# Ledger of designs, part 29: peptides against a protein of PDB entry 5OOQ

Target 1, 227 residues: chain A of PDB entry 5OOQ
Amino acid sequence: YREDVRQVVTHPANALSFLQPGRLVEISVNGKDNYGWGAVVDFAKRINKRNPSAVYTDHESYIVNVVVNTMYIDSPVNLLKPFNPTLPEGIRPAEEGEKSICAVIPITLDSIKSIGNLRLYMPKDIRASGQKETVGKSLREVNRRFPDGIPVLDPVKNMKIEDEDFLKLMKKIDVLNTKLSSNPLTNSMRLEELYGKYSRKHDLHEDMKQLKRKISESQAVIQLDDL

## One batch from the design tools (peptide; aimed at target 1 L153)

Design b2_p17_4_s4 (made by RFdiffusion4, then SolubleMPNN; from b2_p17_4, 7 letters changed)
Fold by OpenDDE base, seed 2:
Structure b2_p17_4_s4 (fold): chain B 227 residues (1-227), chain A 17 residues (1-17)
Amino acid sequence: as target 1 above (227 residues)
Amino acid sequence: SELLKELKREERMLKLS
C-alpha cells in the first residue's frame, strides 16, 4: 500500500507542482540505490531526440535533476549524460565506510521515494564550481536538524490530493496499520482508475510549461550564495 | 503565481549555510 500511495504522490499530475528548486526528495534509483534526501534542481519533460515518437509511462516521462551528497566518490560521474536518467554503470551511493561526494543526477519520478515538506534555497547556478558542495552541506545540516526524519508532504493536507478513491486507499492503509483486513487487489484496480482520471483531467505537458513559467517568473527564493 | 505563493506559505524554506 505504501507503494500505491507513492505511485499516486509521484504521478506528474501531483508531484510536479511540488518539485520546485530546492525541494527535498528522498531518492531511490531502481529500488536499490538509495541516495537519501536530495534537493531538486529542476525538471523537464523527457524527450528522446533519437526517437521522438517514444512514449514513456507517466512516472518515467519527466526527468528531475537532483543534488545528492551521497554519491560514491569513485563513481564515474563524468559519464553522466544530461537528460538521461539511465545512469552509467558504477553510479551508486556510497556504502558504509566509503567516502561520498556531491553530484547532480537525472532521475525519473519513479525514483522519488518521498517528497519532503521542506525546501532549500538553491544556488543560482548549481553547475558552478563548488555550488553542489554547498547544497551538500545544507543537506547534512537538514539531516542534523531532523534526526527523526525529514517531514514528508502529507498527500491530503499538503498536496491536496482529495480524490475519493485515493482517500479510500488512505483509509484502508490506516485500517491495515491497525491490523485489520484489506483488499490489495481492489486497491490496485482503483489505482488504475485514479491514473485514468489524472490522465483525462490534466494535460501534463502544458501543465509543465505553465509550472516552469510560474516558477521562473514568480518564485523569489534566496540563493544559497546569498546566505 | 498565486498557487506558487500559496505553496510557499505552506512550505518551510530553510536558510542553510
Scores: peptide ipSAE 0.051, ipTM 0.681, DockQ to the pose 0.033
OpenDDE base, seeds 1, 3, 4, 5: peptide ipSAE 0.000, 0.000, 0.027, 0.000; ipTM 0.244, 0.245, 0.390, 0.239; seeds 1, 3, 5 fail the geometry check

Design b2_p17_5 (made by RFdiffusion4)
Pose (drawn by RFdiffusion4):
Structure b2_p17_5 (pose): chain A 225 residues (1-48, 51-227), chain P 17 residues (1-17)
Amino acid sequence: YREDVRQVVTHPANALSFLQPGRLVEISVNGKDNYGWGAVVDFAKRINNPSAVYTDHESYIVNVVVNTMYIDSPVNLLKPFNPTLPEGIRPAEEGEKSICAVIPITLDSIKSIGNLRLYMPKDIRASGQKETVGKSLREVNRRFPDGIPVLDPVKNMKIEDEDFLKLMKKIDVLNTKLSSNPLTNSMRLEELYGKYSRKHDLHEDMKQLKRKISESQAVIQLDDL
Amino acid sequence: SKIGELYEPTEEELAIP
């Protein structure tokens, strides 16, 4: 349900109104590369000069400044409106130095939208400007070690559509349902949940393999035939 | 200059004018 709410928030109709320069966003591109918290510089519509149609979330491209880019990552390959990050551009690993950079992303690559925004120079492309902004991101990350506060989707973003409101209530219902479980006030919860989640991943992982073996035991494309 | 500093917007300043 939370992932369902994220899509409603990041959809261009609601998200673009709050994508002003300097807006803080948490970037997780394609659910794999997590760049941490960054600052939005600008955004524009995606124009594919084949005029291909794009999904609503991919219909727009946002340039954001990050402070967790891997230092030896080849940034010279980036095209201004191409959100497909070339192979080798990745977030710095846990033991590697980082460098401030600007990357393009689609809206689907935004994990959360913050209620804070930075002061940004007019030309982020100017010399040393992307570096200076990266310093400010380091400070915000210190004042807020647990995380940056998110925008409230209803109170702040004034999202009042009825279908979305039922979705929010569905979450509150499951939370109070979760808070009424006997394990909520337990010390072994982290231990037992992890022990179970591991067994569950295997079950789902084994089920994936279990089906592959059976379909391949028989002839391959007999069904296609 | 205030560049590189943090700004905390009010509720009226959250959206693009």

Design b2_p17_5_s1 (made by RFdiffusion4, then SolubleMPNN; from b2_p17_5, 5 letters changed)
Fold by OpenDDE base, seed 3:
Structure b2_p17_5_s1 (fold): chain B 227 residues (1-227), chain A 17 residues (1-17)
Amino acid sequence: as target 1 above (227 residues)
Amino acid sequence: SNIGKLYVPSAEELAIP
């Protein structure tokens, strides 16, 4: 159910309007490479110049550039290509005891674990000398101030996700979280059933998603231009 | 310089129509 909530939150129709420069996001690449909290630089629609007819899933259809301060120091960061989410081999977060550096990495929406309700004031040119490191210092301070994690955007109150099925899902999650102590298996099955119903309905309401996406994209562009 | 300073976005910045 947490994954299903994440899928809704990170869908372009919902996420893009919140991916302004400096927005804090929690990053996990390929389900294994946890970079922690990073800061959004920018985003763009994914375009395959070699295959213009390429169709991407909704969550893979946008590339988000993020500053992370947890990149392994010996990672081949020079091989990173802007707006190419296919990361070179060896690009990974530092493990315990390893040194880390600041880097800008391109990720898909699917690599966002959570969207924070905090932003950093970003430099105009993040690639200029010392700018990534400045943001990296800020990210360290953020982690120091929020040891239990950054405040996450509320999907309903902050993101204004008003889909009735989603609201029902959220309510059921709250109920299940309260009851998980008594019968975890029954609650899990109920949640899976609810998510299955939600997923099927979303397939039927693709037109509404497209409209919401267009609105969110337009707003995101306006917000990016004002910075 | 305000670069790197942390802030909470306003409700207006969260306003999705």
Scores: peptide ipSAE 0.449, ipTM 0.857, DockQ to the pose 0.384
OpenDDE base, seeds 1, 2, 4, 5: peptide ipSAE 0.448, 0.435, 0.436, 0.438; ipTM 0.863, 0.854, 0.865, 0.862; seed 2 fails the geometry check

Design b2_p17_5_s2 (made by RFdiffusion4, then SolubleMPNN; from b2_p17_5, 5 letters changed)
Fold by OpenDDE base, seed 5:
Structure b2_p17_5_s2 (fold): chain B 227 residues (1-227), chain A 17 residues (1-17)
Amino acid sequence: as target 1 above (227 residues)
Amino acid sequence: SNIGKLYVPSDEELAIP
């Protein structure tokens, strides 16, 4: 059911309206390379200049450029081509114990695991010196503040997906979650945890305030180290 | 600079028109 929801949420008709600069998205490339939460830079319709007649699936028809802070340090990031989602060999997230760097990677909609209900203020030019690193620091603070993940957009309340079949799917999931909620082991799968725990404006505002403070403190410390 | 600061989008800003 999670994959069914993901397919609907990441469809261009639904997702593109929420892929504004700075939107936080959870990234998984080819179902194996988990980069975690990244920030959207921009997106464009996928155009194959070499084969203009190329037909892509809906989920592969757009390219989203995202900043990640989990790129393996020895990845050949210099071989990355803007708006080419076919990543060079060796482009991967850092494993446990490996060092990571910030990078902008082009992904398809199919590589979006979830869309967050949070945004970062983005620089005008992410490729300018130091800008990716600034965003990367913010992403580290986000991960620190939200160890269980950031609030995800509610497909119905936030994204306003009104497809009848989708609504039926969501209702089925809710019923199942309610039934499974009687089992303490299923707490990690509750839609309420994904969508509801942070739906309280007050809790989000407080978390944001704390995160902003922490980000400011981290930036102040870095500035002190650079002085 | 507000660069890198986290915020919750307003209802008006949730979707690109």
Scores: peptide ipSAE 0.476, ipTM 0.896, DockQ to the pose 0.583
OpenDDE base, seeds 1, 2, 3, 4: peptide ipSAE 0.446, 0.442, 0.451, 0.451; ipTM 0.892, 0.891, 0.897, 0.902

Design b2_p17_5_s3 (made by RFdiffusion4, then SolubleMPNN; from b2_p17_5 with E8V T10S E11L)
Fold by OpenDDE base, seed 1:
Structure b2_p17_5_s3 (fold): chain B 227 residues (1-227), chain A 17 residues (1-17)
Amino acid sequence: as target 1 above (227 residues)
Amino acid sequence: SKIGELYVPSLEELAIP
């Protein structure tokens, strides 16, 4: 269900009006390269100069230029071409223990995992020396201020998506989230009551807590897979 | 609202005209 929501949210009809300069977006390129949160520079309709008749899917029909602060330092960033979302080989985010740099990368809408309910003040000329690094510092500050994650735009409340099927989808997700939150608690409470009544042994109580945690984790994973 | 270099837009400011 998360992917279905993402498809609707990142559709040009919904996303473009929220891709102002400085808008935070969570970036995953080709479903594997997670750059984390970046800041939108600008966007443009994708034009193939070599093949003007090229037809792109809706999610690939626009190029969004974003500043990221997670680019691997030894990535061939000099090979990046503006408005070319086909990234050169070796362009990747830094892994744990690797150094990162700031870069402007062109991405498609399909590479947006989420749109944040936050904007940065962007330099007028992001390509000027030191400006990307300024945005990089701001991105670090954002992550520091939001340790539990950057707030995501609410598709209904903020983005005003009113599609009936989408609203039904969102309702289903909410119901599932509620059930998964309530059932573990109810089952947990019942288990606690049952084990509390029948077991005075500390060991059984701890085993129950561990089991509850494991069940909760398993349910959360299942829910994530179902959503 | 402005928080340092951060800007949290109001709902009215979210959409590009």
Scores: peptide ipSAE 0.029, ipTM 0.619, DockQ to the pose 0.505
OpenDDE base, seeds 2, 3, 4, 5: peptide ipSAE 0.027, 0.025, 0.025, 0.023; ipTM 0.622, 0.608, 0.620, 0.581

Design b2_p17_5_s4 (made by RFdiffusion4, then SolubleMPNN; from b2_p17_5, 6 letters changed)
Fold by OpenDDE base, seed 4:
Structure b2_p17_5_s4 (fold): chain B 227 residues (1-227), chain A 17 residues (1-17)
Amino acid sequence: as target 1 above (227 residues)
Amino acid sequence: SNVGKLYVPSLEELAIP
């Protein structure tokens, strides 16, 4: 169900109005390269100068330039071609323990996992010296403040998607989420949070925090399996 | 400078620039 929602949300008819400069978007290239939350620079209709007759799918018909702060430091960023979403070999996010740098990458709408309900104030010229790094610092702060991700745009309330089939899909998801929230594990977490507020013992609070994390992770896994 | 500051977009900012 999440992929079905993503397909609708990232369709040009819906997404482009929300891809203003500084819009935060969650980026996954080719379903494998997760860059996390980045900031939109701009977008343009995809034009193939070598093959003007090239036909693209709706989701591949636009190129979005985004700033990411998770690019692997040894990635060949100098080989990046503006407005070419076919990334050179070796362009990837940093893995755990690797150093990362800020980069502007061109992506398609298919590479947008989520559109956030937050924006950054962007510099006028992101390509000017030091500007990418400034945005990169802001993205680090975003990740610090929102370790589990930022608030996502509501497709209905914010994006005003009124398709009947889509609304039915969203209702089904809401029902499933309600069932998941009624899970004994979720209720246990709430009880533990309440207990933690009254617990004067640091050790008990830390144990509860760890349990809450485990439960949250378990619920996230269940939610991923059901949606 | 407001560059790099995080904000919630207003309803007026929902239009394509």
Scores: peptide ipSAE 0.425, ipTM 0.849, DockQ to the pose 0.605
OpenDDE base, seeds 1, 2, 3, 5: peptide ipSAE 0.200, 0.412, 0.387, 0.358; ipTM 0.783, 0.848, 0.851, 0.835

Design b2_p17_6 (made by RFdiffusion4)
Pose (drawn by RFdiffusion4):
Structure b2_p17_6 (pose): chain A 225 residues (1-48, 51-227), chain P 17 residues (1-17)
Amino acid sequence: YREDVRQVVTHPANALSFLQPGRLVEISVNGKDNYGWGAVVDFAKRINNPSAVYTDHESYIVNVVVNTMYIDSPVNLLKPFNPTLPEGIRPAEEGEKSICAVIPITLDSIKSIGNLRLYMPKDIRASGQKETVGKSLREVNRRFPDGIPVLDPVKNMKIEDEDFLKLMKKIDVLNTKLSSNPLTNSMRLEELYGKYSRKHDLHEDMKQLKRKISESQAVIQLDDL
Amino acid sequence: SESYYIDDVTGEKFFLD
C-alpha cells in the first residue's frame, strides 16, 4: 500500500507542483541505485526526436544534485535528458569516496519528497557550484541523521482525491491491526521476523526455481507449437 | 555566497555553517 501511495505522490500532476529548485528528494533509480538525499535543480518534459509516447512517470526528467556519486564513476557520459545512467555510474560503495554530481532521473526514481529545500546558485553548471551544493547536502544529512522529514501528502500537498483518501485509511487500518499483534511489544521480534523473512525469501526463491525445472523437463516450445 | 535552507512548512530560514 505504501508503494501504491508513492506512485500517487510522484505522478506529474501532484509532484511537479512541489518540484521547485532546491527541493530535497531521496533518489532510488530503478529500485537498485540509492544515491541518498539530493537537491532538485530543474525539470522539463521528456521529448523522445522520434516523438515516442512515454509513461506518465517517465514523461518528465528531473536533474538532481547528489553527494554520493562514486569518485571514479565516468560522469562525462551523461546526456542532459537521458535518464538511462550508463554502465559504471553508480552510488559510492560503503568504503569508497564520493563526489558531487548532477544526474537526470525520471519521476519513478524518486523515493520521497522532502519539506526542505536548499539555496542554489543560478548556474549549477558553473565552476565549483555543484561542489558547493554538495557541501550543503552533507550538512543537512548531519542535522538529520535519522532522515529528512517528508512532505505530508494530504496536509501540505493538499491531495484530496477520494480514491487516494481511501488508500491512506487502508494503511492506518493495517497499522493499528499490526499494533494489536502480541509480537509488537516483544524483544525477539527483530530476531524472529528476520528468521522468518529469510525462510520466506527462500520459499519464494525456491518456488521460482521449482517451476523452471518442470517446464524444462518437457519439450521446450511445445506450447508455442 | 549564501548558505542556508528553507522549511516550507514554517517558512523559516536556517543558515548553515

Design b2_p17_6_s1 (made by RFdiffusion4, then SolubleMPNN; from b2_p17_6, 8 letters changed)
Fold by OpenDDE base, seed 4:
Structure b2_p17_6_s1 (fold): chain B 227 residues (1-227), chain A 17 residues (1-17)
Amino acid sequence: as target 1 above (227 residues)
Amino acid sequence: MKRYYIDLVTGEIYYLE
């Protein structure tokens, strides 16, 4: 039931406050292409200039640009379009035995598998020559230092997600994890319903969450600049 | 540029060079 928790964690109301430049996130595009841990460059609200009336789901309403060091070397990275999370055909992570390169890819919040505790110091201009490779080198070193995986933010302790509906969701997950369900489908539907209630509630408080995000980002930047 | 990362939970800084 990690997916249920992931949906809450990656909701804009919760995730955006923790997507500072350099924040490490674990990336899985379309639940299939696993790029591993990458570093956030920036994010922006998703807009469609061709279709301004387009409405996106909460998890698809933002574009997050991330540096990955696991892009297949022969991927058509030149076809990547900024702020377009619909990746061209052939864009994929390197498989075992294949060579990889660093790339900046646009993803949606729905492609974030986990948000890490760690934040890299990022170059000011990641698109300058050699900068993404520098980040890639850092990512490799971090991965080496954490062979069992990069620490993941605790939704309650670190992200301070203590909403009543979320807590109810977590309780339901715990119950389901401890019991063999005779009807997994029904139980899954119940979890989705609880998530839905949580999501709708937090959508009404988006302004407050945005303020929290700005405060969090500012504090993080100050910390990095003081080094 | 000096390479490092911060654990934002603990506040600890780690250098990568």
Scores: peptide ipSAE 0.691, ipTM 0.964, DockQ to the pose 0.632
OpenDDE base, seeds 1, 2, 3, 5: peptide ipSAE 0.053, 0.076, 0.059, 0.027; ipTM 0.632, 0.694, 0.684, 0.639

Design b2_p17_6_s2 (made by RFdiffusion4, then SolubleMPNN; from b2_p17_6, 10 letters changed)
Fold by OpenDDE base, seed 3:
Structure b2_p17_6_s2 (fold): chain B 227 residues (1-227), chain A 17 residues (1-17)
Amino acid sequence: as target 1 above (227 residues)
Amino acid sequence: MKRYFLDEVTGKIYYLD
């Protein structure tokens, strides 16, 4: 039930505090287009200007701009719309043997496979000429230095997801995984119920999480300035 | 400007140039 854990980790109440500029995240769009590890530029609440009353799911309610260095060279990147996570046809990662380029793509939280421990120092203006390529070079070097994979944040120890509902969810997942119950449908429903409770609870504490995010960002900036 | 990245868990700094 790795997907269930991912859902909790990528929930806005948990993920946003760790999406500072330069944060490395592993990206999979639509469950099929794997861009590998990219670097966060920024994020914003998703706003539909045409329909201000539109309501998005939690995982679709934010747009995260990320630099990837695995974009297929012939992808129509010029058709990308800022803050529009609905990617044009043809936008895809390069396959084996194909050339790739660096690009900034808008994704939703649902497209984040994992959040890494690592944070790049990011240029102030990523849209300036050559800046995304610089980030791309950094990404290549990171991957070279971590051949066994970039370390992923621990949900409990690092992300501090320690609320009782999450812990219950994790425990349930562990129990279900070990027992390999003959009733997978029932087990899935139970997990969804637990996740639902967790989500509702943390929605009420969104303000607190946002404050924690700001504090975390401030601390990160201080650390970078000291370098 | 020197390029670097930080492991925010361990605090280790990696210099790229």
Scores: peptide ipSAE 0.674, ipTM 0.953, DockQ to the pose 0.582
OpenDDE base, seeds 1, 2, 4, 5: peptide ipSAE 0.669, 0.667, 0.673, 0.670; ipTM 0.951, 0.951, 0.953, 0.951; seed 1 fails the geometry check

Design b2_p17_6_s3 (made by RFdiffusion4, then SolubleMPNN; from b2_p17_6, 9 letters changed)
Fold by OpenDDE base, seed 4:
Structure b2_p17_6_s3 (fold): chain B 227 residues (1-227), chain A 17 residues (1-17)
Amino acid sequence: as target 1 above (227 residues)
Amino acid sequence: MKRYYVDLVTGEVYELE
C-alpha cells in the first residue's frame, strides 16, 4: 500500500510542483540503492537524443538532478552522464564503514521514495567547485536535526491530492494499519485505475503543476531574501 | 555565507551552522 501511495505521489502530475531547487527528497534507485535524503537541483523532461521516438512511462519521463552526500567514494562518478538516469556500473551509495562523497546524480521520479517538507537554500551554481559539498554539509546537519527522519509531505493536506480514489486508498491504508488484515489485490486494482486517470490528464496537469512550482519557488526565495 | 533551510509547510526558515 505504501508503494501504491508512492506511485501516486511521484507521478509527474503531482510531484513536479514540489521539486523546487533545494527540495529534500528521499532517494532509492532501482529499489536497492538507498542514497537517503538528497536535495533537488533541477528537473527536465526526459529526451532521448539518439532515439527521439522513445516513449517513457510517466514515472520515467522526467529526470531529476539531485545532490546526495552518500555516494561511495570510489564510485566512478566521472562516468555519470548528464540527464541520463541509467547509472554506470559501480555507482552506488556507501555502505556501512565506507567513506562517502557528494555527487549530483540524475534520477527518475520512480527513484523518489519520499518528498520532504524541507527545502535547502541552494548555491546559484551547484556545479562550481565546493558547492555540492556545501549542500552535503547542509544535508548532514539537517539529518542530525531530524533523527527520526525528515518530515514527509502529506499527500492530501500538503500536496492537495484530492482524487476520490486516492482518498479511498488512504482510508484503507489507515484501516489496515490498525488492522493487519489487508486485501492488497483490491487496492492494487484501484491504483491502476487511478494511474490511468492521471495518464490521460497528464499534459494539462503538468502545465498547471509547473505553474504552481514557479509560484512556490518565488515564495520560497522571497522568504529567504527577507532574512 | 550563511546556510538556511525552509519548511515549506509552515513557512519557517532555519539557519544551518
Scores: peptide ipSAE 0.689, ipTM 0.964, DockQ to the pose 0.653
OpenDDE base, seeds 1, 2, 3, 5: peptide ipSAE 0.677, 0.674, 0.689, 0.685; ipTM 0.961, 0.963, 0.963, 0.962

Design b2_p17_6_s4 (made by RFdiffusion4, then SolubleMPNN; from b2_p17_6, 7 letters changed)
Fold by OpenDDE base, seed 4:
Structure b2_p17_6_s4 (fold): chain B 227 residues (1-227), chain A 17 residues (1-17)
Amino acid sequence: as target 1 above (227 residues)
Amino acid sequence: MERYYIDLVTGEIYYLE
């Protein structure tokens, strides 16, 4: 039931505060294309200039630009459009035996599998020549240092997600994990319902969460500048 | 520019080679 937790963690009300430049995130696009751990460049609220009235789901309402070092070398990266998370055909991670390159890709929050504890020091201009490759080198070294995986943020201890509805969700997950369910479908539906309640509640407190995000980002920047 | 990362949970800084 990792997916249920992931939905809560990657909700804008929770995730955005932890998407500082350089934050490591694990990326899976459409639940299929696994790019591994990448570094956040920035994020912005998703807007559609052609369809200003377009309404996106919470998890698709923001675009996160991330540097990955696992892009297939022959992917048509030139067709990537900034702030367009709909990736062109052929954009995919390198498979075993294939060569990879560094690329900046726009993803939605829904494409974040995990948010890591680690934050890279990022170049000021990631699009300058050679900068993304520098980040790519850093990513490779970090991955080497963590053969068992980069540490993932604890939703409760680190992200401070202690909402009552979330706690209820977690409790339900724990119960389901410990018991064989005779009706997995029904239990899954119940979890979705709990998540829905949580999501709606936090949507009403978006302003507060945005403030929290700004504070968190500011503190992180200060820490980096003090080096 | 020296490459490094920070563990934002512990606050520890690690330099990359």
Scores: peptide ipSAE 0.691, ipTM 0.962, DockQ to the pose 0.669
OpenDDE base, seeds 1, 2, 3, 5: peptide ipSAE 0.689, 0.682, 0.694, 0.690; ipTM 0.961, 0.960, 0.962, 0.960; seeds 2, 3, 5 fail the geometry check

Design b2_p17_7 (made by RFdiffusion4)
Pose (drawn by RFdiffusion4):
Structure b2_p17_7 (pose): chain A 225 residues (1-48, 51-227), chain P 17 residues (1-17)
Amino acid sequence: YREDVRQVVTHPANALSFLQPGRLVEISVNGKDNYGWGAVVDFAKRINNPSAVYTDHESYIVNVVVNTMYIDSPVNLLKPFNPTLPEGIRPAEEGEKSICAVIPITLDSIKSIGNLRLYMPKDIRASGQKETVGKSLREVNRRFPDGIPVLDPVKNMKIEDEDFLKLMKKIDVLNTKLSSNPLTNSMRLEELYGKYSRKHDLHEDMKQLKRKISESQAVIQLDDL
Amino acid sequence: MEVTELENGSFLYNDFP
């Protein structure tokens, strides 16, 4: 349900109104590369000069400044409106140095939208400007070690559509349902949940393999035939 | 809106304090 709410928030109709310059966003592109918290510089509509149609979330591209880019990542390859990050551009690993950079992303690559925003120079492309902004991101990350506060979708973003409101209530219902479980006030919860979640991943992982073996035992494309 | 000066002299804005 939370992932469902995220898509409603990041949809251009609601998200673009709050994508002013300097807006803080948590960037997780394609659910793989997590760049941490960054600052939005600008955004523009995506124009594919083949005029191809795009999905609503991919219909727009946002340039954001990050402070967790891997230092030896080849940033010279980036095109201004191409959100497909070339192979080798990745977030810095846990033991590697980082460098401030600007990357393009689609709206689907935004994990959360913050209620804070930085002062940014007019030309982020100017000399040393992207570096200066990266310093400010490092300070915000210190004052908020647990995380940056998110925008309230209803109170702040004034999202009042009825279908969305039922979705928010569905979450509150499951939370109070979760808070009424005997294990909520237990010490072994982290231990038992992790022990179970590992067994569950295997079950789902094994089920994936179990099906592959059976379909391949028989002839391959007999069904296609 | 709230404005806070940062260590490098720049500013942090909070639109919903």

Design b2_p17_7_s1 (made by RFdiffusion4, then SolubleMPNN; from b2_p17_7 with S10G F11K D15E)
Fold by OpenDDE base, seed 3:
Structure b2_p17_7_s1 (fold): chain B 227 residues (1-227), chain A 17 residues (1-17)
Amino acid sequence: as target 1 above (227 residues)
Amino acid sequence: MEVTELENGGKLYNEFP
């Protein structure tokens, strides 16, 4: 059930509006590499320049750049490609007793474990020397201030996910948190229906973004003609 | 929105206090 909630929360139709610069997100890559809480830099639609016809799943269709402060110091961070979520071999979080550094890594939505209710102020140029380390210090302080964990966005109250099937799922989880015993199998069929609804919402969101870009571009052209 | 200052001069924003 937790995975089902994660799938809904991290769907583009729900997640993208909460991935502003500085948004805290909990990161787990490939279910093995736990980077802990990082900060969103930006996100972009995944485009394969070599294969423009490439079709990605909804959760793999966007790349989110995040600052983490848990990168293993000897990781080959120089091999990171800003718009490639396929991380090079050796890119991993530091283990206990190992030194860590700050890094910007590209991840998919599927690598987001949770979305926090907190945002950091992000520097304008995160790639400038020392900026990622500043964010890393901020992340450490936040973790210190929240020893019980960073508060997670409420999918219903904060994210306004009002789908009836999702609400039923949340109620079931609440019951399960009180009762360890009930079988999760019946909810998989409802997840597919939820994804269909979210896909439509995503299409509308992308259309609106494209329209806003066109408007901004047209305004920029008008300003150039007035100069 | 609640704004908290961090020790390093950063800011923390809570949109859902």
Scores: peptide ipSAE 0.581, ipTM 0.942, DockQ to the pose 0.668
OpenDDE base, seeds 1, 2, 4, 5: peptide ipSAE 0.569, 0.574, 0.563, 0.567; ipTM 0.940, 0.941, 0.940, 0.939

